# Ledger of designs, part 169: peptides against a protein of PDB entry 5TUV

Target 1, 107 residues: chain A of PDB entry 5TUV
Amino acid sequence: KEVIDRLRYLKAEIEDLELKERELDQQKLWLQQSIKNVMDDSINNRFSYVTHEDICNCFNGDTLLAIQAPSGTQLEVPIPEMGQNGQKKYQINLKSHSGPIHVLLIN
Target 2, 107 residues: chain B of PDB entry 5TUV
Amino acid sequence: AQECQNLEVERQRRLERIKQKQSQLQELILQQIAFKNLVQRNRHAEQQASRPPPPNSVIHLPFIIVNTSKKTVIDCSISNDKFEYLFNFDNTFEIHDDIEVLKRMGM

## One batch from the design tools (peptide; made by RFdiffusion4, then SolubleMPNN)

Design b2_p25_6_s2 (from b2_p25_6, 8 letters changed)
Fold by OpenDDE base, seed 3:
Structure b2_p25_6_s2 (fold): chain B 107 residues (1-107), chain C 107 residues (1-107), chain A 25 residues (1-25)
Amino acid sequence: as target 1 above (107 residues)
Amino acid sequence: as target 2 above (107 residues)
Amino acid sequence: SVVENVEELVKKNDLLEFKFKLVKP
C-alpha cells in the first residue's frame, strides 16, 4: 500500500539523518581536541592572553571582574531564587582542581 | 496515517538539530582562528616592545568576565589555597566567556 | 545578553563547556 511505502521511505531517511548527526558529533569532538592541542602548545600558551585595554574596549561603564582559572574548573551559577530575607540570590561558585584561581578588577 | 505524521515530525526535528550542529561546528572553527590571531597579535606586540607585559597587566586564557553595575555590592569568599571561590551579588550580573571577548576584539 | 545561569551560557558557547565543567544546582 502507498502508506506502507511512505513509512518505509521516511524510516530510511531518518536512518540517514541519524548517521549524519553522529558524524557531526564526532567532528565536534575532533575539533575540540584540536583546539585543546593548539591552546596547550608551549608557544601558543605563552601568548594566550588579553590586556586590560582589550577588556575595557569590549565593555563600558560597569564593574568588570576578570576570573582566570585552569581548564576543567567547575563553574556554577545557580538560578536566582528568593532567599530567607526575601531577596533574590545572585551567586557564582568556582572550584578548581588543578591550580589557583585569579581574579582581577578591571574597572 | 498518524504514524506517517509522527515520522515526518521526527524527520523535521532531526533536520533542525543537524542544522544547529553544523552551525556550532562552524563557530568552533572561527574560535580556533580567533585564538591563532590573538597569539599572533601578542607575539608581534612583544617583539616590538622587546619585553613581555607585566604579569598583572594581562589575563590568561581561559577566563570569564563578570559585568555588573557599579552600584552592585560584591562579596567574595576565598579558600586558603585559592582553589575555591564564592561570589555573592546583591543585583544581577552578566557573564561573558573568553571567546565572546575575542569576537568583540575583532580577532 | 544577561546570563543568570551556566546552562544558558553553555548553550551560547560550546567552548566554555569544554574549558569549564558545568555544575548544576
Scores: peptide ipSAE 0.190, ipTM 0.876, DockQ to the pose 0.434
Fold by OpenDDE base, seed 1:
Structure b2_p25_6_s2 (fold): chain B 107 residues (1-107), chain C 107 residues (1-107), chain A 25 residues (1-25)
Amino acid sequence: as target 1 above (107 residues)
Amino acid sequence: as target 2 above (107 residues)
Amino acid sequence: SVVENVEELVKKNDLLEFKFKLVKP
């Protein structure tokens, strides 16, 4: 009886947790869409930028590349493999379908 | 009972996923706030300067930052339409998104 | 974060997928 009651309780709780998880998933999608709408607003879009100084203040003195690309741009970072000269290949591949990609060397 | 133990493990797993999703929602809210603060900052700055910044002096969202050693050799291949970029590095690198930059900026 | 592949990047920042479409090798 005790085991049966515990099983019933756990099953009911798990069902409640499933509902909660689905609710959170829907809220995430809603927030993502909200953020997209805010960023796509004409006024917000006009002022949606950072400066070279902003970037320099955020990172120490290594080589910094800023890569601006349209939302949805494909970003690929392959697993490093040995090249023809025996050197590991460290790569970034970018492919946009909606607009050009811009690259700035910050420092 | 083994079934009871299995359900308790499942319950705990779901609770952890829910906690993670709640944290992600909080991060999305903070991202939206940070973006609005960025827009406000830039609007004020342009008003004070009475002009927009030069086009090549700013990085528009969305963007990523690539950080690598100053000793790293970087080669870049670009398509004619600038829709495709291939970066080759002779050493490791770090990638940071615009969200992290906004956080570091204190937005 | 040090990144050598997309999988590591996703683990460190799973929200990046919202802005860029991450392609796993």
Scores: peptide ipSAE 0.207, ipTM 0.873, DockQ to the pose 0.367
Fold by OpenDDE base, seed 4:
Structure b2_p25_6_s2 (fold): chain B 107 residues (1-107), chain C 107 residues (1-107), chain A 25 residues (1-25)
Amino acid sequence: as target 1 above (107 residues)
Amino acid sequence: as target 2 above (107 residues)
Amino acid sequence: SVVENVEELVKKNDLLEFKFKLVKP
């Protein structure tokens, strides 16, 4: 009796959890779409930027590359492998499908 | 008994997934708020200045920041249409997304 | 702080900007 009751309880709880998980999945999708809509708004898009000062305040002393690219741009960072000269290769590959990529150097 | 154990394992897995999804949802909410705050800040700043910022002084979203040593040699190859970029570094680098920057800015 | 257009740097060296879909190899 106890085992049977436990089984029934667990099954019922799992069903409730499944519903909750689906709810969260849907909420995530809705929120992602909401964020996209807000960012794509003409007024918001006009003001969707950070300044050079903002970046400098966030980071100290090193070489900073600011890379702006269209949403959906592919960013590839290969696993560092040994080059022909015995040095590890550190690379970043970017591929955009919708527009040009812009880069700023901040020193 | 084995069936109960199997269901308990499944229950725990679902609970953990739900927790993760709740955390992700919260992060998205914070991102949306941060973006709205950024827009408001910039709008107010431009109103006070009575002009937009200089073109090369701002970085539009979405962007990434690449941080590396001042001693790092950076080589870059660009496609004709500027849709593809290949960066080569002779040393390690860090990549930060725009969300992280907004967080550091306190948005 | 000097903001140099990386395109100029890329002409000298190569540099990039975008919203990024991270593709890990």
Scores: peptide ipSAE 0.157, ipTM 0.849, DockQ to the pose 0.130; fails the geometry check
Fold by OpenDDE base, seed 2:
Structure b2_p25_6_s2 (fold): chain B 107 residues (1-107), chain C 107 residues (1-107), chain A 25 residues (1-25)
Amino acid sequence: as target 1 above (107 residues)
Amino acid sequence: as target 2 above (107 residues)
Amino acid sequence: SVVENVEELVKKNDLLEFKFKLVKP
């Protein structure tokens, strides 16, 4: 009897949690769309940039590449594997479908 | 008893997922706020300067930052339309997205 | 910091097969 009651309670709670999870998923999609709309706004888009100073203030004195690309650009970073010369290959592959990629050397 | 235990485990799993999704939503909200703050900063700065920044002095969103040692040799292959980039590094690198940059900027 | 456009190091109309080394300051 006690076990049966506990089972009923747990099943009901799990059902409520399923609903909550779906709600959160919907909220995420809504918020993502909201962000997209804000970023795509003509005025916001015009001012959606950071400066070289901003980047330099965020990182130490290493080589910094800034790669600007349209949203949806494919970014592939293969797992480093040994090359033919016995050296690990560290690679970044970028493929855009909606516009050119712009690369700047910051430091 | 075993069924009860199984449901309790499932309940806990769902609670953890919900917690994670709630955290992700909060992060998205912060991202939106950070972006709005960035736009406001830039608008104000350009108003004060009475001109836009030089084109090559800013990085437009979305972007990524590649950070590597100054000793790292970087080879780049680029398509004629600038839609595809292949970077080869002789050493390790780090990639940071624009969201992380905005966070580091305190936006 | 020195600002350089990496794209300027690439020859016009070069294909993906063309490789260049990034000139560091």
Scores: peptide ipSAE 0.118, ipTM 0.861, DockQ to the pose 0.030

Design b2_p25_6_s3 (from b2_p25_6, 11 letters changed)
Fold by OpenDDE base, seed 3:
Formats: structure tokens, sequence, C-alpha cells
Structure b2_p25_6_s3 (fold): chain B 107 residues (1-107), chain C 107 residues (1-107), chain A 25 residues (1-25)
């Protein structure tokens, strides 16, 4: 039947797509490890920074806070909700596990 | 046949996932390139200046940038060890990660 | 111009709309 032939064709194509997807998954894993290795290098770590000028060039003249924290620090930004006094709550929660958090102001 | 239609739907779903994974992989590649360019720029700049930048003039990775109005009042609660930060804003704010900053810098 | 430590700015009573409180463990 034409249907049987179509089914066989589709199954074969899906199998090829499965192989492609696994290949991409492996590439992602290796690339992530590569990025980690590059960032953890002592020399690269020494020069892994941006300047005040860099930030000012990226943003206009509003209040800018730079929050530096260790890798793995948890960042939580709750959905704004109406408070008891009718004021919306805008919040940022940070929790580090390996070191102190530093907050800098850029004017 | 119903089975043929089911396989066609599955094929399309896998094609979309592959497309998404390819895009994510490209972003990771660009991130790695941007980081390497940043390191190279900073190394060159320090070589030309024959000294490292002042301690409070740079922001080390990883970091986030919080952008808000100059009129925004910010309340911050900090733990003694500086491992936990709770920010309250009386108005809206924007958060940008270091990856986005590097993109805006043209790295 | 220069990146400034927020905690230091608050201690010096600079014109900032920041309030800091210590949370005891």
Amino acid sequence: as target 1 above (107 residues)
Amino acid sequence: as target 2 above (107 residues)
Amino acid sequence: SVVKNVEELVKKNDLLDFKFTLVEP
C-alpha cells in the first residue's frame, strides 16, 4: 500500500532527525564545558571585566546598579503584585552560596 | 491514515526542536567569542597603560545590570555576610545580564 | 565616571535614593 510506504519513509526520516538532535545535544554539552574552561582559566579570569565607560555606552543616563556575585548565585524576580497598601511590589532577591555579593552604582 | 498523520506531526515537532537547538548553539558560540574578545581587549589596554585598572573602576564577571529611573527609591536589606540581598523598588526596573552587555558592547 | 560601592555611598550620606538595612541571621 501507498500508506505502508509512506509510514516506512516517515519512520526512517524521524530516525535521522533523532540522530541529528542527539548530535546537537552533544555539541551543546561540549561547548558549555569549553566555555567553563575558558572562563575558569586564571589569565582569562583576571581580565574578565567591563569598565564604567562600557556600561555607560550601553545604557542611557538612568540609575544603573551593577551587581557582582559568584557563579551560581540565585536570582529571583517575583511577578509584581499589588501590596496591602495598593502599591505594586517590585523586588529582586539574591542569594549566594559561595561568596559575598557586591553592589556598585554607576552614574 | 491516522498513524501517518501522527508521524507527520512528530516529524514537524522534531524539526522545530532541532531548529531551536541550532539557534541556542549559535548563541553559545557567540558568547564564547565575545568573552575571548573582551579578555583580549582588556589585556591590550592594560599593556598600553602598563598598569591594571583601579579597583573600583571595573565590574568583574559574572554580573547583572539593574536599570531604573533616577526617581526610583531603592530599599535594600543585606545579610551580615553579604550572601543575601533583598531589593525593593517603588517603580519598575530592567535587568540585563552580562551576556547582553557584551552584545551591546559589540564584542 | 567611576563605579562606586553602594554601601560606601550610603555611609557617606551621598544624594542617593538607597536605603540599606542589615538582616541578622
Scores: peptide ipSAE 0.022, ipTM 0.842, DockQ to the pose 0.028
Fold by OpenDDE base, seed 4:
Structure b2_p25_6_s3 (fold): chain B 107 residues (1-107), chain C 107 residues (1-107), chain A 25 residues (1-25)
Amino acid sequence: as target 1 above (107 residues)
Amino acid sequence: as target 2 above (107 residues)
Amino acid sequence: SVVKNVEELVKKNDLLDFKFTLVEP
């Protein structure tokens, strides 16, 4: 009886957790869509930028590249492998599907 | 007994997933707040200046920041339509997304 | 602080000497 009761309890709890997980999934989707809508708003989009000063204040004075690309742009950073010359290759691959990519050097 | 153990493992797995999802939701909420604050800041700043910032002084979202040493040699290949970029570095680099930048800005 | 368009540098076949540190997750 004790085992049976424990089984029933666990099954009921798992069912509740399933409901909670689904709720969280829906909330995530809603929030993601909300963020998208806010960002896509014409007024918000107009003011959705950071300044050169903002970036400089966030990072120390090494070489800084600011890469602006449309939403959905694919970013690939392959695992560094040894090149033919025996040097590790460090790469960034960007692929946009909706517009051009812009790169700024901040120094 | 074995069935109870299996359900307990499942229960724990679901609890961990729920916890992770809750954390992700919190992050999204913070992102939304940060973005709204950024927009408000910029709107106010432009209102005070009575003009938009110079085009090359701002970085529009979404963007990433690549940080590397001043000694790093960067080779860049760009497609004709500027939809694809290939960066080659002779040394390591760091990538920071716009979300992190907004956090560092205190948005 | 100087902001330069990297695209212009690439078009001019200028070598960009940058130091990057890869932070592996």
Scores: peptide ipSAE 0.023, ipTM 0.841, DockQ to the pose 0.033; fails the geometry check
Fold by OpenDDE base, seed 2:
Structure b2_p25_6_s3 (fold): chain B 107 residues (1-107), chain C 107 residues (1-107), chain A 25 residues (1-25)
Amino acid sequence: as target 1 above (107 residues)
Amino acid sequence: as target 2 above (107 residues)
Amino acid sequence: SVVKNVEELVKKNDLLDFKFTLVEP
């Protein structure tokens, strides 16, 4: 029956798509490891920085804070809630486990 | 048939996931290229200047950028070891990662 | 919202090896 043939075709295609998806997952892992290796290289690490000018050119004239922290640093942004005085609280909490955090005021 | 329809839906879902994963891989490739370009730029610049940039003039990766109004009052509490930072803002802010910065820089 | 922005950033970059880890309160 035509329906049976269609079902067989779809099942075969889905199987091929599953293989393709797994291939992409492996490629992602490989690429992520490659990026990590490149970034962890001593020479590359030494030169892995941007300047104040770079940042200023990327953003308009608002206050810009650059926060440098080790990979894996925890970033917590609580939901803004009303404080005791009725003012909304806007907060950022940073917790590093592998090194100090450095903050620069860009402008 | 209902079974055929179900498989077609599954097929479409898998196709969409594959498309998304392909896009993500492309993005990772671009990130790697951008990083390499950044390193190359900085190496060349320091070679020409015959010195590294001043310590507080650069932001090392990884970093985030916090953007807020110039009118925003920012309070910061820092732990003794600089592993923990607590920021309080009296207004809204935006956070951008280093990847976005590199993109905006045209790397 | 600020939280939404951060969440979107993390969601977008989580699969791209976002260097910071969002911690929900």
Scores: peptide ipSAE 0.225, ipTM 0.880, DockQ to the pose 0.454
Fold by OpenDDE base, seed 1:
Structure b2_p25_6_s3 (fold): chain B 107 residues (1-107), chain C 107 residues (1-107), chain A 25 residues (1-25)
Amino acid sequence: as target 1 above (107 residues)
Amino acid sequence: as target 2 above (107 residues)
Amino acid sequence: SVVKNVEELVKKNDLLDFKFTLVEP
């Protein structure tokens, strides 16, 4: 009796949790689309930038490269391996399909 | 008994997924707010200056920031159409996305 | 944090709205 009651309780709770999870999934999709719409708005897009000062205030002491590229640009960071000259390779590969990539040296 | 245990494990699994999804939603909301605040800031700044910033003085979204030591040697190869970039570093680097930058800016 | 590969970047930063397409080596 106790086991049967526990099973019924757990099944009911799991059903409630399933509904909650589906609700959250839908909310995420909606919010993602909302963000996309806001960012793609012509006025918002015109003002969607940061300055050199902004970047410098966020980071200190090191060389800073700002890389601007269209959404959907491919970013590849290969696992560092020994190069032909015996040094470890650290590299970034970028490939855009919709527009040019711009690089700025900030600091 | 085994069925009860299986359902309890499933319940806990779903609870943890729900918690993670709730956290992700909160993060997305904050991202949207940060972006809107950025746009408002820039609109106000340009109004006060009565001109847009010079094109090469700002970094348009989306972008990434590459941070590396001042001693790091950076080599960059660019395709003719500027759609492909290859960066080579002689040491380690960090990558930060625009979302993180907005957070650091306090947006 | 130090980035060694794309997978590590994703794990450490938990990028929810990454505008670049992650490509594994």
Scores: peptide ipSAE 0.086, ipTM 0.860, DockQ to the pose 0.325

Design b2_p25_6_s4 (from b2_p25_6, 11 letters changed)
Fold by OpenDDE base, seed 5:
Structure b2_p25_6_s4 (fold): chain B 107 residues (1-107), chain C 107 residues (1-107), chain A 25 residues (1-25)
Amino acid sequence: as target 1 above (107 residues)
Amino acid sequence: as target 2 above (107 residues)
Amino acid sequence: SVVENVEKLVKKNDLLELKFKLVVP
C-alpha cells in the first residue's frame, strides 16, 4: 500500500512539474519577444549603442574587434585546423542576411 | 521499489531543469533592464552634447567583441557576397557578446 | 579551445542565439 501510494504521488507530482516547465518555457518566449520589441522600438534603437570608450574600459591590453551585425547573423567558429604552413587556423565566419556587417578596430 | 526510485530520479531531474529555467528568466529580466539603462544613458549624453556621437565612435547592438593578443595578426576579407565576412587569426581569440559588455559597464 | 569557449558563452546567454546563430562544425 505504501509503495503504491508513493508511486501514485510521484506520478502526479511529475505531471505537475511538466506543466510548470511548460509554463516557464512560455514565459521565456514571451520575455524574449518583449526584449526584441524593446530593442526594435525606434527610439530605443536609435540609442542602442556602446562607445569606443565603453569597450576599452571593459578590456585592457588586447586587440579588440567590435563586430556589429543584424540580428540572425550566422556566426561560425570552425574547429582550428592545421594549415599548409603548419600553422593552426583560427577563424570566424559571418553570414548576414538582413544587412551589412560593421567592424570597428579598437586598440 | 525500482520503479519508485526511477520516478524519484525523474522528479529530481525535472526540478533541476525548472530551477535552471527560472534562473534564465531572471537573467533575461536583468538584460532588459541593462538595455533600458543603456538607452537612457545615451539619450542623456546626446542631450548634453547637443549632437549624436560620430559614427565610427560607437558600436550599435547587436554586436560581439573579439579580443586577442596584441601580437595576433588579423586578416579580414569579404567572401562569396558582401554579407559574408571571414576573419583569420594567427593565434587564439575570445568572443564576448554585448550582454557581457553591458554587465562589465555596470548597466 | 575557442569553440568550447563560444559554446559555453551560448550556454550562459541564450539571448545570444537570438542575435547570432552559432554554427559549430
Scores: peptide ipSAE 0.223, ipTM 0.877, DockQ to the pose 0.508
Fold by OpenDDE base, seed 4:
Structure b2_p25_6_s4 (fold): chain B 107 residues (1-107), chain C 107 residues (1-107), chain A 25 residues (1-25)
Amino acid sequence: as target 1 above (107 residues)
Amino acid sequence: as target 2 above (107 residues)
Amino acid sequence: SVVENVEKLVKKNDLLELKFKLVVP
């Protein structure tokens, strides 16, 4: 029956797609680890920075804060909600477990 | 048949996920290349200058850039019980990550 | 306070580096 054959075909294709998806997941994991290793390399780490000029050339903001935090620092930006004073709350929450946070004001 | 239609939907869903994952992998590859280019740039620059840049003139990765109005009041606090660094803004702000900066720099 | 200093510096368009160490578990 055509329907039965179609079902069999679809099931087989889905199985192949599952394999492909798992392959991609592994590749992503590998690549993420590779990037981490490259960044953690002593020489690369020494030169892993941008300058104030770099930032100024990228943005035209009135106030620019550069916040450097250790790898793995959790960043949270809550949905703006109305505060007790009737003003919306605009917040950034950071959680660092491996070192200090550095903040630079860029003019 | 209904079963056939269900499998077609599942097939399409998986295909879309695979496409998304492929795109994410390409982005990661570009990030790695950008980082390597940044390192090379900085190494070359320091060699020409025969000295490292001043410590307060550079922002080490990883970092974020916060862009807000010059009129925005920024309040910073640390909560020990939550292990959080809290930034409070009385107005809207934009956040950009280091990856975006590298892209804008042409790395 | 540090916050006040940051606010003042922002208004004056000055550069400032702040270092904060979070308490870790």
Scores: peptide ipSAE 0.079, ipTM 0.846, DockQ to the pose 0.033
Fold by OpenDDE base, seed 2:
Structure b2_p25_6_s4 (fold): chain B 107 residues (1-107), chain C 107 residues (1-107), chain A 25 residues (1-25)
Amino acid sequence: as target 1 above (107 residues)
Amino acid sequence: as target 2 above (107 residues)
Amino acid sequence: SVVENVEKLVKKNDLLELKFKLVVP
Protein backbone atom coordinates (compact mmCIF):
# COMPACT_ATOMS: atom_id res chain seq x y z
CA LYS B 1 0.00 0.00 0.00
CA GLU B 2 2.83 2.36 0.75
CA VAL B 3 4.40 1.30 -2.50
CA ILE B 4 1.19 2.06 -4.36
CA ASP B 5 1.04 5.50 -2.82
CA ARG B 6 4.67 6.11 -3.70
CA LEU B 7 4.05 5.03 -7.27
CA ARG B 8 1.13 7.39 -7.56
CA TYR B 9 3.18 10.22 -6.14
CA LEU B 10 6.11 9.58 -8.43
CA LYS B 11 3.91 9.39 -11.50
CA ALA B 12 2.32 12.70 -10.63
CA GLU B 13 5.68 14.31 -10.02
CA ILE B 14 7.07 13.00 -13.29
CA GLU B 15 4.09 14.48 -15.07
CA ASP B 16 4.77 17.85 -13.48
CA LEU B 17 8.42 17.63 -14.41
CA GLU B 18 7.50 16.80 -17.97
CA LEU B 19 5.39 19.93 -18.12
CA LYS B 20 8.25 21.96 -16.72
CA GLU B 21 10.64 20.56 -19.27
CA ARG B 22 8.30 21.43 -22.11
CA GLU B 23 7.96 24.91 -20.71
CA LEU B 24 11.71 25.33 -20.71
CA ASP B 25 11.92 24.04 -24.26
CA GLN B 26 9.36 26.60 -25.33
CA GLN B 27 11.18 29.38 -23.53
CA LYS B 28 14.40 28.39 -25.24
CA LEU B 29 12.75 28.54 -28.64
CA TRP B 30 11.29 31.96 -27.92
CA LEU B 31 14.59 33.28 -26.67
CA GLN B 32 16.46 31.90 -29.65
CA GLN B 33 14.01 33.60 -31.95
CA SER B 34 14.37 36.80 -29.98
CA ILE B 35 18.13 36.69 -30.28
CA LYS B 36 17.85 36.07 -34.00
CA ASN B 37 15.51 39.01 -34.40
CA VAL B 38 17.83 41.27 -32.44
CA MET B 39 20.85 40.21 -34.44
CA ASP B 40 19.03 40.53 -37.75
CA ASP B 41 17.95 44.07 -36.99
CA SER B 42 19.65 46.39 -39.42
CA ILE B 43 20.97 48.75 -36.78
CA ASN B 44 22.17 46.00 -34.50
CA ASN B 45 23.78 44.17 -37.37
CA ARG B 46 25.69 47.29 -38.34
CA PHE B 47 27.20 47.47 -34.87
CA SER B 48 27.68 43.76 -34.25
CA TYR B 49 31.46 43.68 -34.24
CA VAL B 50 34.49 43.52 -32.00
CA THR B 51 37.81 45.25 -32.51
CA HIS B 52 41.30 43.86 -32.78
CA GLU B 53 41.94 45.41 -29.40
CA ASP B 54 39.01 43.52 -27.94
CA ILE B 55 40.45 40.25 -29.15
CA CYS B 56 43.96 41.06 -28.02
CA ASN B 57 42.65 41.87 -24.58
CA CYS B 58 40.99 38.49 -24.41
CA PHE B 59 44.03 36.50 -25.49
CA ASN B 60 47.70 37.14 -24.83
CA GLY B 61 50.92 35.67 -26.10
CA ASP B 62 49.51 33.66 -28.97
CA THR B 63 48.93 33.91 -32.66
CA LEU B 64 45.30 34.85 -33.15
CA LEU B 65 43.21 34.21 -36.22
CA ALA B 66 39.72 35.59 -36.55
CA ILE B 67 37.52 33.66 -38.92
CA GLN B 68 34.29 35.10 -40.24
CA ALA B 69 31.96 32.84 -42.13
CA PRO B 70 28.32 32.67 -43.13
CA SER B 71 25.75 30.93 -41.02
CA GLY B 72 25.80 27.22 -41.56
CA THR B 73 29.50 27.04 -42.26
CA GLN B 74 30.81 23.63 -41.35
CA LEU B 75 33.69 23.40 -38.93
CA GLU B 76 35.61 20.18 -38.75
CA VAL B 77 38.42 19.54 -36.33
CA PRO B 78 39.70 16.02 -36.82
CA ILE B 79 41.15 14.13 -33.93
CA PRO B 80 44.89 14.55 -34.18
CA GLU B 81 46.41 11.52 -35.80
CA MET B 82 49.96 10.57 -36.44
CA GLY B 83 51.15 11.46 -39.87
CA GLN B 84 53.50 9.42 -41.97
CA ASN B 85 56.37 11.50 -40.69
CA GLY B 86 55.50 10.65 -37.13
CA GLN B 87 54.03 14.07 -36.40
CA LYS B 88 50.52 14.63 -35.19
CA LYS B 89 48.23 16.36 -37.62
CA TYR B 90 46.40 19.34 -36.25
CA GLN B 91 43.81 20.53 -38.71
CA ILE B 92 40.80 22.77 -39.15
CA ASN B 93 38.50 22.29 -42.10
CA LEU B 94 35.98 24.97 -42.94
CA LYS B 95 33.34 24.70 -45.60
CA SER B 96 30.82 27.41 -46.31
CA HIS B 97 27.77 26.94 -48.46
CA SER B 98 26.37 30.45 -48.60
CA GLY B 99 29.33 32.74 -48.97
CA PRO B 100 33.04 33.30 -48.70
CA ILE B 101 35.02 32.83 -45.54
CA HIS B 102 37.15 35.68 -44.31
CA VAL B 103 40.23 35.25 -42.15
CA LEU B 104 42.03 37.95 -40.22
CA LEU B 105 45.37 37.74 -38.53
CA ILE B 106 45.07 39.69 -35.32
CA ASN B 107 48.68 39.40 -34.12
CA ALA C 1 9.32 -1.99 -5.50
CA GLN C 2 11.21 -2.36 -8.74
CA GLU C 3 8.68 -0.20 -10.56
CA CYS C 4 9.04 2.40 -7.85
CA GLN C 5 12.78 2.37 -8.27
CA ASN C 6 12.46 2.72 -12.02
CA LEU C 7 10.24 5.75 -11.62
CA GLU C 8 12.65 7.27 -9.15
CA VAL C 9 15.43 6.89 -11.67
CA GLU C 10 13.26 8.49 -14.33
CA ARG C 11 12.40 11.33 -11.99
CA GLN C 12 16.03 11.97 -11.30
CA ARG C 13 16.87 11.90 -14.99
CA ARG C 14 14.20 14.48 -15.69
CA LEU C 15 15.40 16.67 -12.87
CA GLU C 16 18.88 16.64 -14.32
CA ARG C 17 17.62 17.54 -17.77
CA ILE C 18 15.59 20.38 -16.33
CA LYS C 19 18.63 21.67 -14.51
CA GLN C 20 20.66 21.56 -17.69
CA LYS C 21 17.96 23.32 -19.66
CA GLN C 22 17.67 26.02 -17.03
CA SER C 23 21.39 26.60 -17.26
CA GLN C 24 21.26 26.78 -21.03
CA LEU C 25 18.41 29.25 -20.87
CA GLN C 26 20.36 31.46 -18.52
CA GLU C 27 23.30 31.31 -20.87
CA LEU C 28 21.14 32.46 -23.76
CA ILE C 29 19.84 35.36 -21.71
CA LEU C 30 23.37 36.41 -20.93
CA GLN C 31 24.30 36.14 -24.59
CA GLN C 32 21.48 38.44 -25.55
CA ILE C 33 22.48 40.95 -22.92
CA ALA C 34 26.10 40.79 -24.00
CA PHE C 35 25.16 41.39 -27.60
CA LYS C 36 23.01 44.37 -26.72
CA ASN C 37 25.83 45.80 -24.66
CA LEU C 38 28.24 45.32 -27.53
CA VAL C 39 25.95 47.13 -29.92
CA GLN C 40 25.48 49.96 -27.48
CA ARG C 41 29.21 50.31 -26.98
CA ASN C 42 29.91 50.42 -30.67
CA ARG C 43 27.13 52.87 -31.39
CA HIS C 44 28.45 55.20 -28.76
CA ALA C 45 32.01 54.86 -29.97
CA GLU C 46 31.09 55.64 -33.56
CA GLN C 47 29.01 58.61 -32.46
CA GLN C 48 31.97 60.01 -30.58
CA ALA C 49 34.31 59.41 -33.48
CA SER C 50 31.72 60.68 -35.96
CA ARG C 51 32.77 57.90 -38.31
CA PRO C 52 32.62 54.15 -38.67
CA PRO C 53 35.66 52.10 -37.75
CA PRO C 54 38.32 51.68 -40.41
CA PRO C 55 37.83 48.77 -42.72
CA ASN C 56 39.48 45.55 -41.61
CA SER C 57 39.86 46.90 -38.10
CA VAL C 58 36.82 45.06 -36.79
CA ILE C 59 35.55 41.51 -36.72
CA HIS C 60 31.87 41.19 -37.47
CA LEU C 61 29.78 38.61 -35.68
CA PRO C 62 29.52 35.73 -35.95
CA PHE C 63 33.15 34.67 -35.83
CA ILE C 64 35.54 32.24 -34.25
CA ILE C 65 38.98 32.81 -32.85
CA VAL C 66 41.80 30.37 -33.35
CA ASN C 67 44.73 30.83 -31.04
CA THR C 68 47.99 28.96 -31.06
CA SER C 69 51.57 29.44 -29.98
CA LYS C 70 53.65 32.06 -31.74
CA LYS C 71 55.93 29.21 -32.70
CA THR C 72 53.20 27.25 -34.40
CA VAL C 73 53.54 27.02 -38.14
CA ILE C 74 50.22 27.47 -39.84
CA ASP C 75 49.55 26.33 -43.37
CA CYS C 76 46.38 27.51 -45.03
CA SER C 77 44.84 26.29 -48.24
CA ILE C 78 41.99 28.30 -49.66
CA SER C 79 39.65 27.36 -52.45
CA ASN C 80 39.31 29.69 -55.39
CA ASP C 81 35.86 30.75 -54.31
CA LYS C 82 36.97 31.07 -50.68
CA PHE C 83 34.24 28.70 -49.60
CA GLU C 84 36.66 26.13 -48.29
CA TYR C 85 39.60 26.56 -45.96
CA LEU C 86 42.07 23.99 -44.77
CA PHE C 87 44.36 24.89 -41.91
CA ASN C 88 47.31 22.76 -40.94
CA PHE C 89 49.12 23.36 -37.68
CA ASP C 90 52.31 21.76 -36.52
CA ASN C 91 51.13 22.13 -32.94
CA THR C 92 47.97 22.33 -30.86
CA PHE C 93 45.47 25.15 -31.16
CA GLU C 94 42.34 26.38 -29.42
CA ILE C 95 39.07 27.51 -30.92
CA HIS C 96 36.85 30.06 -29.23
CA ASP C 97 33.49 31.29 -30.40
CA ASP C 98 32.27 34.86 -30.37
CA ILE C 99 30.13 34.18 -27.31
CA GLU C 100 33.18 33.33 -25.27
CA VAL C 101 34.93 36.44 -26.55
CA LEU C 102 32.02 38.61 -25.45
CA LYS C 103 32.17 36.98 -22.05
CA ARG C 104 35.87 37.66 -21.75
CA MET C 105 35.23 41.25 -22.79
CA GLY C 106 32.84 41.60 -19.90
CA MET C 107 29.86 42.47 -22.05
CA SER A 1 55.48 32.16 -43.74
CA VAL A 2 51.98 30.85 -44.20
CA VAL A 3 50.79 33.30 -41.61
CA GLU A 4 52.23 36.08 -43.67
CA ASN A 5 50.42 34.77 -46.68
CA VAL A 6 47.17 34.73 -44.78
CA GLU A 7 47.80 38.25 -43.64
CA LYS A 8 48.44 39.34 -47.19
CA LEU A 9 45.27 37.70 -48.35
CA VAL A 10 43.33 39.44 -45.63
CA LYS A 11 44.79 42.79 -46.55
CA LYS A 12 43.89 42.33 -50.18
CA ASN A 13 40.32 41.44 -49.44
CA ASP A 14 37.59 43.71 -48.24
CA LEU A 15 36.14 42.97 -44.87
CA LEU A 16 33.07 40.85 -45.26
CA GLU A 17 30.08 41.39 -43.09
CA LEU A 18 29.00 37.93 -42.23
CA LYS A 19 26.28 36.51 -40.10
CA PHE A 20 26.92 32.90 -39.44
CA LYS A 21 26.52 30.08 -37.01
CA LEU A 22 29.16 27.43 -37.18
CA VAL A 23 27.95 23.93 -37.65
CA VAL A 24 30.19 21.40 -36.05
CA PRO A 25 29.52 17.98 -37.51
Scores: peptide ipSAE 0.025, ipTM 0.836, DockQ to the pose 0.044
Fold by OpenDDE base, seed 1:
Structure b2_p25_6_s4 (fold): chain B 107 residues (1-107), chain C 107 residues (1-107), chain A 25 residues (1-25)
Amino acid sequence: as target 1 above (107 residues)
Amino acid sequence: as target 2 above (107 residues)
Amino acid sequence: SVVENVEKLVKKNDLLELKFKLVVP
């Protein structure tokens, strides 16, 4: 009887947790869409940028490249392999389908 | 009973997933706030300057930051339409997204 | 590795995948 009661309790709790998890999944989807909408807003889009100074303040000591590309741009980072010259190849491949890519050297 | 133990394990699994999802939602909310703060900052700055920043002085979202040693040699190949970029590095690099930059900026 | 770093970044930020379609071999 005690075991049966425990089973019933656990099953009921799991059902509640399932509902909560589904709720969170829906909220995540909604929030992602909301963020997209906010970013795509004409006014927000106009002012959605950072400056060279902003980037420099965030990083120091290294060479910094800023790569701006349209949403959905393909970013490929191949596994480093030995090149023809015997050196490992470290690469970034970018492919946009909707607009040009812009690259800025920050420092 | 074995069934009770199985359900308790399942319960714990679901609780952990829910906790992770809650954390992810919180992060998304913070990202949205950070973006709005960025927009407000830029709007105010342009109003004070009475002009927009020069086109090549800012990095528009979405973007990524690539950082590497100052000693790293970087080669870049660009397609005619600037839709495709190939970067070659003679050493390792790190990639950071715009969200991380906003965080580091304190937005 | 560089690839591992990128993968970790994507895991930490789900929105990155919405902005850039990551292709990892």
Scores: peptide ipSAE 0.213, ipTM 0.878, DockQ to the pose 0.495

